Peptides against a protein of PDB entry 3C66. Designs and how they scored, part 85

Target 1, 189 residues: chain A of PDB entry 3C66
Amino acid sequence: KSWANLFEKNDFFFRYKFYLEITAYTRGSDEQHLKWSGLVESKVRLLVMKLEVLAGIKIAHPFTKPFESSYCCPTEDDYEMIQDKYGSHKTETALNALKLVTDENKEEESIKDAPKAYLSTMYIGLDFNIENKKEKVDIHIPCTEFVNLCRSFNEDYGDHKVFNLALRFVKGYDLPDEVFDENEKRPSK

## One batch from the design tools (peptide; made by RFdiffusion4, then SolubleMPNN)

Design b2_p19_1_s1 (from b2_p19_1, 10 letters changed)
Fold by OpenDDE base, seed 5:
Structure b2_p19_1_s1 (fold): chain B 189 residues (1-189), chain A 19 residues (1-19)
Amino acid sequence: as target 1 above (189 residues)
Amino acid sequence: HMPAYNEKELEKFKNIIPD
C-alpha cells in the first residue's frame, strides 16, 4: 500500500488508540504566530525520529497538516484557560465561553481589532510495544528536547505571555472535535 | 491527560500508561 493512502485525514484519527498532540500558542499578531507555528512544525519530524527509536514505541506517525484555530482573547486569564482546556474532548466545551474566530466573522469590527490567541496543532499517532496494560512508557526526554529546541531558537519565544508550546498525550476517544468531520462518529472508549 | 507546558509538566511523560 503506497505511503499516500496512509495520510487520508479520516483514517488517521481512527488508526491509533493514542496520540501526541503538539500545540503552538500565540497571543499576539498573525505574523508572530506564523513564525512560531512554522518553527514548531518544522521540528516535529525530529521529535518523530527520536520517538521511533524508543523500545516502547512501535510507530510514531505524524499527521502532515496542522489544525489552525483562533479565539478572541482579551485577558491573560482567557489565554491560560485556552491552554488548559484545549486539546481534549472532555474539556474543550469550556472554550465555548470565548469567541471563536471564523472566516464568516473575522471581518467584524469587534473581532478584527480584538486581541487574539492563535493555535496550531500537530498530531503524532502512537502505537506501543507493550505486553502488559500496566507497563509504563517513558517519552519525556525526546519531548523535553523538542520543547527546548523550539523555545531556544529565538529569545522572543521565551515570553510565555505571547508564545506557548504544549504537548498532550491523548486517547483516540478524547481527541478534540475539530479532527473529525461532521458525519464522523468519535471513536468509542 | 493534562498537557505539558514546561519541564515540570514534561516529567509526567516518564510514566505514560497506554491502557
Scores: peptide ipSAE 0.440, ipTM 0.859, DockQ to the pose 0.342
Fold by OpenDDE base, seed 4:
Structure b2_p19_1_s1 (fold): chain B 189 residues (1-189), chain A 19 residues (1-19)
Amino acid sequence: as target 1 above (189 residues)
Amino acid sequence: HMPAYNEKELEKFKNIIPD
């Protein structure tokens, strides 16, 4: 199959057993988020390159586009909750306590003027060179370097009250619902 | 796995078990 066929959404989220999820969070303006998420997105390719050379990594394949979401985020606790709960199907139901901003509701007065948390999520599909399911893989170095690279790019990105960057190792069956179309069945365990 | 947001959380990535 050509590399082009690997970038089709429907195949991508079913192709790998494991994903590295990279979420850029911004509690602030849309402009702040666009700058932050755009920076993070621009660096994902460098992370991929560093993952690919690890002996335990057989494949590190980025999905081509971010997933964008935003929530009404009136408090810092809500922002912490978003960061804790987002990116896993097991925990994302907790986000139902928050108002998801949609194209349908974004013009509502209660949403329009509300503080928001913006999320931009990138995915890397992972295949491992493991002989045994009990083997451990170490990806902390390239991930740490990636986070440090993003955070050090601008002093403002050091403000954890506004800008956050999370990496999550996720199994295909535990991917967020947003990665699947309405007619797609979530991967089984 | 829990998300990693900082160096201490990224240390968990030393021990990923892809099972």
Scores: peptide ipSAE 0.444, ipTM 0.849, DockQ to the pose 0.350
Fold by OpenDDE base, seed 2:
Structure b2_p19_1_s1 (fold): chain B 189 residues (1-189), chain A 19 residues (1-19)
Amino acid sequence: as target 1 above (189 residues)
Amino acid sequence: HMPAYNEKELEKFKNIIPD
């Protein structure tokens, strides 16, 4: 069954209390980002399969489309800030200090020639087989194997100045604004 | 939660509490 037919966008980000967010970052060319993000995206299905077999995980469902964004990123400090702040509603407002690249502004000379950070973000909705709220789930093994698989694919992906990969465990109420349509209300706590 | 970028940060995923 193609995962594409399982969830309309609107239901996916309301269906789960918990999400695993996977972001591929590139501070470089669009071509570098397309290769890196395409690799990461191609491996998400392997991560899902490894998550689904964990006793503590009832459901691991990927959202099938990446979220794409890019920022003007003149410094390494800006790139570190993007990686720290992105992927949480609590912290994403810090990104307003950077110039978001949009279809309307991408052809402006000041934006066209600027160093950029590119972001591709994948989501996995998680449901847990936990009866007691105090029970812990361990997902570090499949996540570590996934990161190692992506990073070891090409030697160039070892350069953390250019290529980064972050995994974030996010509650539904703390998902970035980009996952919701303008008319959608964010899930309550 | 802080994002995990490396093995040390991924160790935090040993102790996910879905609360």
Scores: peptide ipSAE 0.444, ipTM 0.866, DockQ to the pose 0.351
Fold by OpenDDE base, seed 3:
Structure b2_p19_1_s1 (fold): chain B 189 residues (1-189), chain A 19 residues (1-19)
Amino acid sequence: as target 1 above (189 residues)
Amino acid sequence: HMPAYNEKELEKFKNIIPD
């Protein structure tokens, strides 16, 4: 299937049993996040190419559009919580304790000037060449190279208080709610 | 699965079982 057909959100998140989530986090300015997330996004293609050549990987297809979200993030503990809880349906409900920034509320005085955590999330759909359910796949090398490539691009990206990058291996039934439309039923186990 | 943020967490990706 051509990469062009992967731009349709609704089919992509039902096509694969497994996804690699790549989230760029920024606790800082929108400008800082735009630079950081843009860098991370620009490198996802290199990660895909490295995944595709692994014997255990049958398919690695990126969803080409990032998912953008931001939260009011007054503390470092809140920022750690966002990073721990985000990217899994099982845990994302914990983020309801934080104020999600929306187009409707972004101009509210209590939100406008508040410290924020920005999130940009990229998805890679994965299909595996596994006959036996006990067979293991090693993807740590491509993923490590990707993280190192992003983090080493600018010295400022070494500041974990501001910039973070997480990779999460997720099953399709445990994808965040953001990837589905309101009328879409989450994939079954 | 816990997210991987650093080399130590990425070590978990050595043993992905797609079950």
Scores: peptide ipSAE 0.449, ipTM 0.847, DockQ to the pose 0.337

Design b2_p19_1_s2 (from b2_p19_1, 11 letters changed)
Fold by OpenDDE base, seed 5:
Structure b2_p19_1_s2 (fold): chain B 189 residues (1-189), chain A 19 residues (1-19)
Amino acid sequence: as target 1 above (189 residues)
Amino acid sequence: MKPAYNESLLETFKNIIPE
């Protein structure tokens, strides 16, 4: 099926058993995040190209739209918690301890002036060319090159207190709730 | 799988088992 047919059916998060999540994190200003996330997003196509040529990868298809979220993040420990817990249905419930910023609450004084962590998440659907279910696939090289490319673009992006970048390998049944519509059921195991 | 945001964690991507 063509890429066009994939997006028309809005079935991207049901089509693959496996996904690579790419999340850009910023604990700072919205302007800082826009620059950082925009850079990361611009490089995703290069990562896809490098994944597609691996013998163990049959298909690597990017979802073209980022998922955007932000949390009130008063401490560095909260920022570390976000980076650890975000991007998996198994762990995302821990984020309920933080205040999610929404269009409805963003103008509240307690939220407006609070330190924030911004998140932009891109997804790549993966299909593997494996003969045995226990066969290992190595994707660390293109992933490492991608992270290094993004981090080295500007000296400011070396500050891990402000800017972070995480990659997560996720099974379809463990995707975050945000990728599904209210009427959609998550894939079964 | 845990998120990888540094070189040591990215090393875990050497051994992905898609099952």
Scores: peptide ipSAE 0.557, ipTM 0.937, DockQ to the pose 0.345
Fold by OpenDDE base, seed 2:
Structure b2_p19_1_s2 (fold): chain B 189 residues (1-189), chain A 19 residues (1-19)
Amino acid sequence: as target 1 above (189 residues)
Amino acid sequence: MKPAYNESLLETFKNIIPE
């Protein structure tokens, strides 16, 4: 497959055994989220570059398109739940307790003016350069630098009640359903 | 693995086991 094909959805989420998910969360306005997610997305390339130079990382390839979703989020507990449960197939069913905002329902009176949590998720496919399958890889430094870079960009991004940023290491079989089409079979363990 | 959204949770990334 050509290098260009690595950025096609169907190829990307079957290509790697491991993924790093980067999710920007905003409990606020769509404008706030656009700024926050846009910033995070703009810095993902820097994270990739830092991951690629690690001896334990053979490949770090970003999927260039973010996944966007939003939920009615009336409470802080709901916001915490979203941050805990999102990004894993094992846990994402908990999000069914919340109202997903869609183009079809966004103008409904109960949704239009409701508090919302916005999510933008980026994915990095990972291949490791390890001799033993049980060998540990350390990626905490570039990940920490990335989070700090994003959070320090604007003082407002220090407010964890509004703006959050999560990184999740996920196996291919545990990727969220959103990355697959209905006709696609989830990768096996 | 749980999501890491703070420094303490990011420390868990010291011990990624790609198995």
Scores: peptide ipSAE 0.495, ipTM 0.925, DockQ to the pose 0.351
Fold by OpenDDE base, seed 4:
Formats: structure tokens, C-alpha cells, sequence
Structure b2_p19_1_s2 (fold): chain B 189 residues (1-189), chain A 19 residues (1-19)
């Protein structure tokens, strides 16, 4: 990898003030999640292309790799909580009530056999082409088309009890901790 | 901003104010 590519990767979460988070959720098997998240990830480029042509969008730059996480998720309420709380630094501490699955604990009997919620998150850095800070930007159409495209690929993906897809508009200072290294300081407002 | 999961929630993306 060129120095330029390495540098761009390292500063991605500091480069933009705004990000679109795309999270594929699966409450089911790892295999189900791999198929679902793989599909979602494969369509992100189409979303980027549609965002880039909007007059209010100057740049839509996808991060190259997804972030992967999984939680023990014994109830539907837990699954809803994960979907509500994940993706924002302000709310992610609520996830501490759940057991994060790690390489160190995944073989524990209580975790291995537990119902799980799997998360794969893609990030798109956004730069807006607006002169007035109060000007509104409409991105709902390409986002809706993206969600519909993913959901319609397989009938099974219509089951919201198992498969979910969330898009979150997030400011850089409110990005989840997962995107930063331990020694990196979170962007300020 | 809250996450959007479906068409109804995605309506919140009609008026993003990037400030």
C-alpha cells in the first residue's frame, strides 16, 4: 500500500465532519449474517454513486472495510436496544449492559450457545456543498432506494426480527469508539 | 440524529442540516 493510501485510511475518521453509518444487523447465525452483511456491503458503492450526484453533496467517500461486532442478544428487546443505541458515542455506553463477543470469550459455553446479534458497519464520509449552514440537504431518496435494494434481494431479508439495516447520520465527534485506536483522541466539536 | 431503519424513519433524511 502506498503511503498516501495508508495516510488516507488513518485519518478517515478525522477527515470529515459528517458520516453516514450503514449497519447491517442480524439476530441469528453467523452464516446468516455473512450473507446479509456481504450483500449490504456489496451495494454501498451504488449508494455512494447516488449520493455523489446530489447537488448538496460534495463528497461521499466510503471507508474500505466494515467494522464487525457481535453481542449476546437473548431477547428481542435487547436487539431493539442494540439497534437504537449503536452507532453513536452518546448512546453506545448502553451496550455495556450486553455481553460483547470477543475472540477471547467466544468459546465460553455461556456465549457460544447464546443467541447473538451480529453487526457490520460501513462508513461514508460526507462533505456537503452548502453555503448556508442552515440549508437542508435531502438524501432520503438514495438511502431509501439502497435499503429497498438490499431488502428485496431475498425474501428472508424482509424478516425484521432477524435482519435489519440502519442508516445513521453522525457527526465526527459522535462516532463510536470502535473507529478510533486506543491512543487516538476523539474529534472535538 | 436517530438511526433510520425503514422508509418512515428515512424521511428524517429529507431535511439533514449539516451544522
Amino acid sequence: as target 1 above (189 residues)
Amino acid sequence: MKPAYNESLLETFKNIIPE
Scores: peptide ipSAE 0.338, ipTM 0.854, DockQ to the pose 0.342
Fold by OpenDDE base, seed 1:
Structure b2_p19_1_s2 (fold): chain B 189 residues (1-189), chain A 19 residues (1-19)
Amino acid sequence: as target 1 above (189 residues)
Amino acid sequence: MKPAYNESLLETFKNIIPE
């Protein structure tokens, strides 16, 4: 019940100082991506449950909707670049070197038959239970278990040339532009 | 922080400092 109310207010990306981003990548067909991203998304709730019970975590709230994007991705190097640069405002400008696939351009001959990288990103807002700002929090165990769970579900998902999964710890001021509406101002540092 | 997509990078999550 409390989670549903968060989404109605459209303030999710302003509510927390910290976010965990979960991105499923596919360099292949739309059908391959649909299966892969759908699996990853289905397991996010398990990750949330594991995060919530950690002593250093006060709140872990998932955003309900994935963010979807796709790029023309002619080379493996381009695919690696996407995985490195996506998910941070500081680095996402590098993606401007690639052609974003849109509903308006997807039928162009140069795009329609081109190799593509598909991205689906889920967000978890985090509030920490720390007394001292310098105190460290360890979330590596539930994150590792989550990645292993997703990757081991199907043998095909072991092919890193096609399927990838990344987790990124991001501060609110460094969230990608895609999470904000055109009229929304990015949180300040 | 850099994205973590393997076990080595996930180990960086041992030392999250929420500043």
Scores: peptide ipSAE 0.488, ipTM 0.924, DockQ to the pose 0.346

Design b2_p19_1_s4 (from b2_p19_1, 9 letters changed)
Fold by OpenDDE base, seed 2:
Structure b2_p19_1_s4 (fold): chain B 189 residues (1-189), chain A 19 residues (1-19)
Amino acid sequence: as target 1 above (189 residues)
Amino acid sequence: HMASYNEKDLEKFKNIIPD
C-alpha cells in the first residue's frame, strides 16, 4: 500500500493492532506549546527511521497530522492527571472533569484567562516481526534517543512544570476517541 | 502493563509484548 493511503485518518487507526503514541504537553502559553510541539513533531521522522530498522519491527508508519487539544489546567495536580489519563480510551473519561478548550468557548473570560495545558499527539502504527506471541520487542533505545533529542534542543524544555513528553504503547482498541470519527466503530479487542 | 510512559519510564519499552 502506498504511503499516501496512510495519511487517510480512517484507514490508519484501523490498520495496525499497535500504536506508539507521542504526546507533547505544555502548561504555559500557546507560543511555548507551538515551539515545543513543533520541535517534537519535527523529530518523529527520526524516531520512525530508528524503529523501522529494528529486527522486531516489521512496519513503523507515522500518522503525520497531530491531534491538538487543550484543557483549562488550574493546578499542577490537574496537569499530572492529564498526563496520566490522556492517550487511552480506558482512562480518558477522567479528563471530563476538566474544561476542554474549544473554538466555541475559548473567548469566554473564565477560559481565556485560565492556565492551560496544551497537547499535541502523534501516532506511529506498528507491525511486528513476531513468531511467538510471548516474544518481547525492545524499542527503548530509539525512544530514549528521541526524548533526549527533544529535551536537549533548548534548556527551557528541562522545566517539567511546563514541558512534558510522553510515549504510550497503545492497542488499537484502546486508542483515544479523538482518532475516530463519530460514525466509526472502535476496533474490537 | 502500563501502556503509557513518560521519559522516566522508557525502560519499560525494553519489554514490549505485542499480544
Scores: peptide ipSAE 0.368, ipTM 0.835, DockQ to the pose 0.321
Fold by OpenDDE base, seed 1:
Structure b2_p19_1_s4 (fold): chain B 189 residues (1-189), chain A 19 residues (1-19)
Amino acid sequence: as target 1 above (189 residues)
Amino acid sequence: HMASYNEKDLEKFKNIIPD
């Protein structure tokens, strides 16, 4: 059974208490982002396999589709702000200070010629084998291996001014608004 | 604990508390 058919979008972001977000960032061309994000996405399955074999992890399940967004990003400081604020409901409101690029506005002259930051985000739902709420889980090894694998693929990806990669551990109630449909209520604490 | 981990902060993933 294809992983793609197991979870319709509708229930995935309600099934788990915890998610690992993997975001590929590019401040450059759409072509640069397509190559970078495509590489990152291609390695997510390997990360999932490495997470699944950890004793503290009961389930690691990837969402099949990336979430894609782009912002007008005129400065390096704006790019740092995007990377700091994106991926959490608590902080994503800070991104409202930037112009979100949409299909409706992308042909506007001020947006068309503007420097852009592109984002592609993959989600992994996590369920843990913990008896006590105070038990710690260590996932740093597979995550580090994943980052190293992505960064080492091409020397150009070493340029942090252009290409970035972030992993974020997020509770279901703190997922970004983009993962929910307009009619869906965010999970409660 | 907002475990937002830039690739520089992956050491924080050693101590995930799923509470």
Scores: peptide ipSAE 0.366, ipTM 0.835, DockQ to the pose 0.310
Fold by OpenDDE base, seed 5:
Structure b2_p19_1_s4 (fold): chain B 189 residues (1-189), chain A 19 residues (1-19)
Amino acid sequence: as target 1 above (189 residues)
Amino acid sequence: HMASYNEKDLEKFKNIIPD
C-alpha cells in the first residue's frame, strides 16, 4: 500500500491497535483557540520524531488533520468534566449533558453568546516492538518535553483556566465516535 | 489498562502496557 493511503481517514483508525491522542482545549475565544491549537499541532511532528526513536516503538504515524469540536461550557466544572470525559468511547457519553456546538446551531443566540470550550485533537497511531505482553513502554519523556514546549511558548498558555493540553493513550476499540463514519463499525476488542 | 493523562498525570506514561 502506498504511503499516501496511510493517511486516509477510513483506514487510519483501523490500522493500529493503539493511539496517542493529543487534545488542545481552550475555554475562551475562537481566536485564542486558533492560536493555541495551531501551536500544539505544529509541535506534533517533533513528538512523533521523538517517539519513533524509542526502542519499544516500531511505528508512530500522525493523522494529518485535527478533529475539532466545541461545547457550551458555562462553568469551570463543565470544563473539567470535558477534559476528564473526552477522548474515550467509554466516557464520552457524559458529554451528552453539554450542548455540542454545530454549524446548524452556532448562530442561535443562546449558543452564540455562551462561554465555549474548544477542542482540537490530533492522533498518532502506534505499533510496538513488544515480544511479551507484560513488557512496559516508557513514553513519558518525549510527552513531557512536548507539553513543556507548548506551554513555554507564551506566558498566556500557563493559564489553566483557559488553555489546557491532554495526552491520552487509547486502544482502537475505545477511540471516540468522531473518528468513525456513520457506516463504519468500531473495531472489536 | 487505558490511561488517559491530563498534563498532571504524564508520569503514568512510564508504565504503558500495550496488551
Scores: peptide ipSAE 0.374, ipTM 0.839, DockQ to the pose 0.299
Fold by OpenDDE base, seed 4:
Structure b2_p19_1_s4 (fold): chain B 189 residues (1-189), chain A 19 residues (1-19)
Amino acid sequence: as target 1 above (189 residues)
Amino acid sequence: HMASYNEKDLEKFKNIIPD
C-alpha cells in the first residue's frame, strides 16, 4: 500500500489496536476555534515525527483529517464535562446530556446564539515494539513538547477557559462513534 | 489490559501499557 493510502479513512480505525487522540477544544467563537484547531493540526506532524523515533513505537500514523463537532455549552462545568467524556466510546454517552450542534439544527434560535464548545480531533494510529503485554511505553516527552508548542504559540492559548488541548490514549474498540460510518461495526476487544 | 485514558496531565503517559 502506498503511504497515501495509509492516511485515508478506509480501514484506518480498524488497522491499529491503539490510537492517540488529540483534541483541540474551544469554548468561544468559531473564529477562535479555527485558529486554535488549525494551529494544533499543523503541529501534529511534529508529534508524529517525535513518536516515530521512540524505541517503543513501531508505527505512528496520523489520520489526515480532523473530526469536527460542536456542542451547546452553557457553563464551564459543561465544558469540563465535554473534555472529560469526549474521545471514548465508554464515556461519550454522557455527552447526550448536551445538545450536539448539527447542520440540521444550527439555525435553531436556541442553538444559534448559544455558547458553544468546538472540538477538532485528530487521530494517530499506533503500533508498539513490545514483546511483553506488561511492558510500559513512555510517550510523555513528545506529547508534552507538543502541548507546550501549541500553548506557547500565542499567549491567548494559555486561557484554559477558552482553549484546551487533550491527548487521549485509546484502544480501537473504545474509539468514539464519530470515526465509524453507520454501516461499520466497531472493532471488538 | 490498560484501559483507555484521557490525559490532561501527561505524566501518565510515562506508563502506557499497550495491552
Scores: peptide ipSAE 0.365, ipTM 0.834, DockQ to the pose 0.256

Design b2_p19_2_s1 (from b2_p19_2, 6 letters changed)
Fold by OpenDDE base, seed 3:
Structure b2_p19_2_s1 (fold): chain B 189 residues (1-189), chain A 19 residues (1-19)
Amino acid sequence: as target 1 above (189 residues)
Amino acid sequence: AKPPKYSFKTSLVFTPEYE
């Protein structure tokens, strides 16, 4: 099945119990973020291929559209907070302390030239082969290879003050609100 | 190389006990 067919599916965030969330962070320019997030996005295909061949993984399906967000990020502490709190429904409310950049406010004088953190978030839906309730599925190796591949592409991406990359296992009921439409109810436990 | 701090926000080990 083409990745394009998965992008059009409105039920993607209801289909799986587990998701691998991949977030590229940039505290810098939009141009820096475009390059960084574009690189990360380009490598997700390789991660999926590595996940699909693991015996414990039945399905690894990427959602092909990244979720884009940006915040006014005046301090390094704010950037750390964004990286800590983003990507889980349980913690994302802490981001309300920061100014979300929107199409409606991006031209405001207080926002236009403010330091920003940019986020591009990609999702991989996961289904596991749970034949034995005692078997663990460890994805550290392919995820580490993925992170290293992205970070090693350019020396500039080693600057953690500017560029970051985070992976999170997220349960469907704990997905960020941004993945659901206003008329959609969050998956239950 | 050890992944940088914050590269993995959660455990990347799935256990059926977490279902």
Scores: peptide ipSAE 0.325, ipTM 0.808, DockQ to the pose 0.418
Fold by OpenDDE base, seed 5:
Structure b2_p19_2_s1 (fold): chain B 189 residues (1-189), chain A 19 residues (1-19)
Amino acid sequence: as target 1 above (189 residues)
Amino acid sequence: AKPPKYSFKTSLVFTPEYE
């Protein structure tokens, strides 16, 4: 299959058993989020490059487009809940307690003027080269360097009340529903 | 310094037990 086919949404989220999920969070303005998420997205290529050279990683392929979502987020506790529950099919149902901002409702006064949490999520598909069933593949070093690089870019990004960055190692069957189309079935265990 | 609470939501170590 050509390199071009790797970036089709429908094939990408079925191709790998494992994904690295990278989510930039902003509780603030859309402008703040655009700057923060844009920075994070710009650094993903550096993370991929560092992952590809690890002996246990055969392939690290980024999905080129972020997934964007936003929620009404009136409290700090709501923001913590979003950061805890988002990014896994097992836990994402807890987000139903919050108001999702949509194109249909974004102009409603109650939503327009409400504090919001913005989310931009990037995915890296991972294929591993495991020689032995006892071998472990550890990606914490390049991931830590990536987080530190993003957080240290501007002093404002050190404010955890506003800006956050989370990485999650997810199995294909535990990907969030948002990565699949309505007619697609999630991968089985 | 320890990463902030939500910097890593899961272990970033893969083991064959996850296959």
Scores: peptide ipSAE 0.311, ipTM 0.814, DockQ to the pose 0.405
Fold by OpenDDE base, seed 1:
Structure b2_p19_2_s1 (fold): chain B 189 residues (1-189), chain A 19 residues (1-19)
Amino acid sequence: as target 1 above (189 residues)
Amino acid sequence: AKPPKYSFKTSLVFTPEYE
């Protein structure tokens, strides 16, 4: 089976107990988001390489495709709420207070010209090589280097009112609903 | 510089005891 076949959506989100979630946020135009998310996505492979060499990490496998979503985002407070609540099953229900932009509604007059927040999310499945239950695996350094690399690429990406980048360590049972098909059962604790 | 408020939404330190 080719490496590509191993990363089909069908079983990736069931293979690992832990995932690193990387989300690029943009409150602005779709063009701004395309450039920002494209940059972040292009650097994920470098993060994977840095994770793979850590003694406590046995495997770091990126999922090949981003998850895309967008919301009507009329205020800065809404944008903060999106960034706080997105990326965890425990908290994502708070996003139901916002209007999700879909292909069906994007041409509605109230949505078409509304301020939007765009989200692109990448996942890395993690398998740990922990012989002793007391051993800690710290991925803070490579993650910090990754964030700094993305943010420093263009001065515009320093504007936190427009561009944001978040990393979340997520357990398989707490992955967002968007990663599962309607017929798939969420992993148990 | 400290990363912005939402750069790291969780601890990036794993301990098996929290499984």
Scores: peptide ipSAE 0.311, ipTM 0.815, DockQ to the pose 0.405
Fold by OpenDDE base, seed 4:
Structure b2_p19_2_s1 (fold): chain B 189 residues (1-189), chain A 19 residues (1-19)
Amino acid sequence: as target 1 above (189 residues)
Amino acid sequence: AKPPKYSFKTSLVFTPEYE
């Protein structure tokens, strides 16, 4: 199968049992988020390269497009909640307490002028070379290096009140709803 | 340096026992 066939959106989130989810968070302006998320996205390829060379990783396949979302985020606590709850189907329902910004509602006065948290999420599908059920695959080193690389790129990105970056190891059945089309059934356990 | 809060939302160590 050509690499091109591997990038068909429809199968990507069904192809792997495990995904590395990379989310760039910004509580600030669209411009701030664009710069931050763009930086993070630009570095994902470096992370993939580092993952691919790990003995326990058979495949590290990035999904080519970010998932974009934004929420009205009036408080710091809301921002922490977003960062805690986002990225897992088990916990994402907590985000229903916040107003999701959509193309339909973005011009509403209450939303337009509200503080926002922006999210850009990248996914890497993972396949492992696990011969022994007791073998551990540890990806903390390349992930730590990636986070440090992104955070150290600009001093402003050290401000955790504005910019955050989170990595999550996610099982296919626990992927956020946003990765599936309305007609798609999420993977079973 | 310790990764900031929420840098890693899950363990980045996988074991097949958690499948």
Scores: peptide ipSAE 0.326, ipTM 0.822, DockQ to the pose 0.420

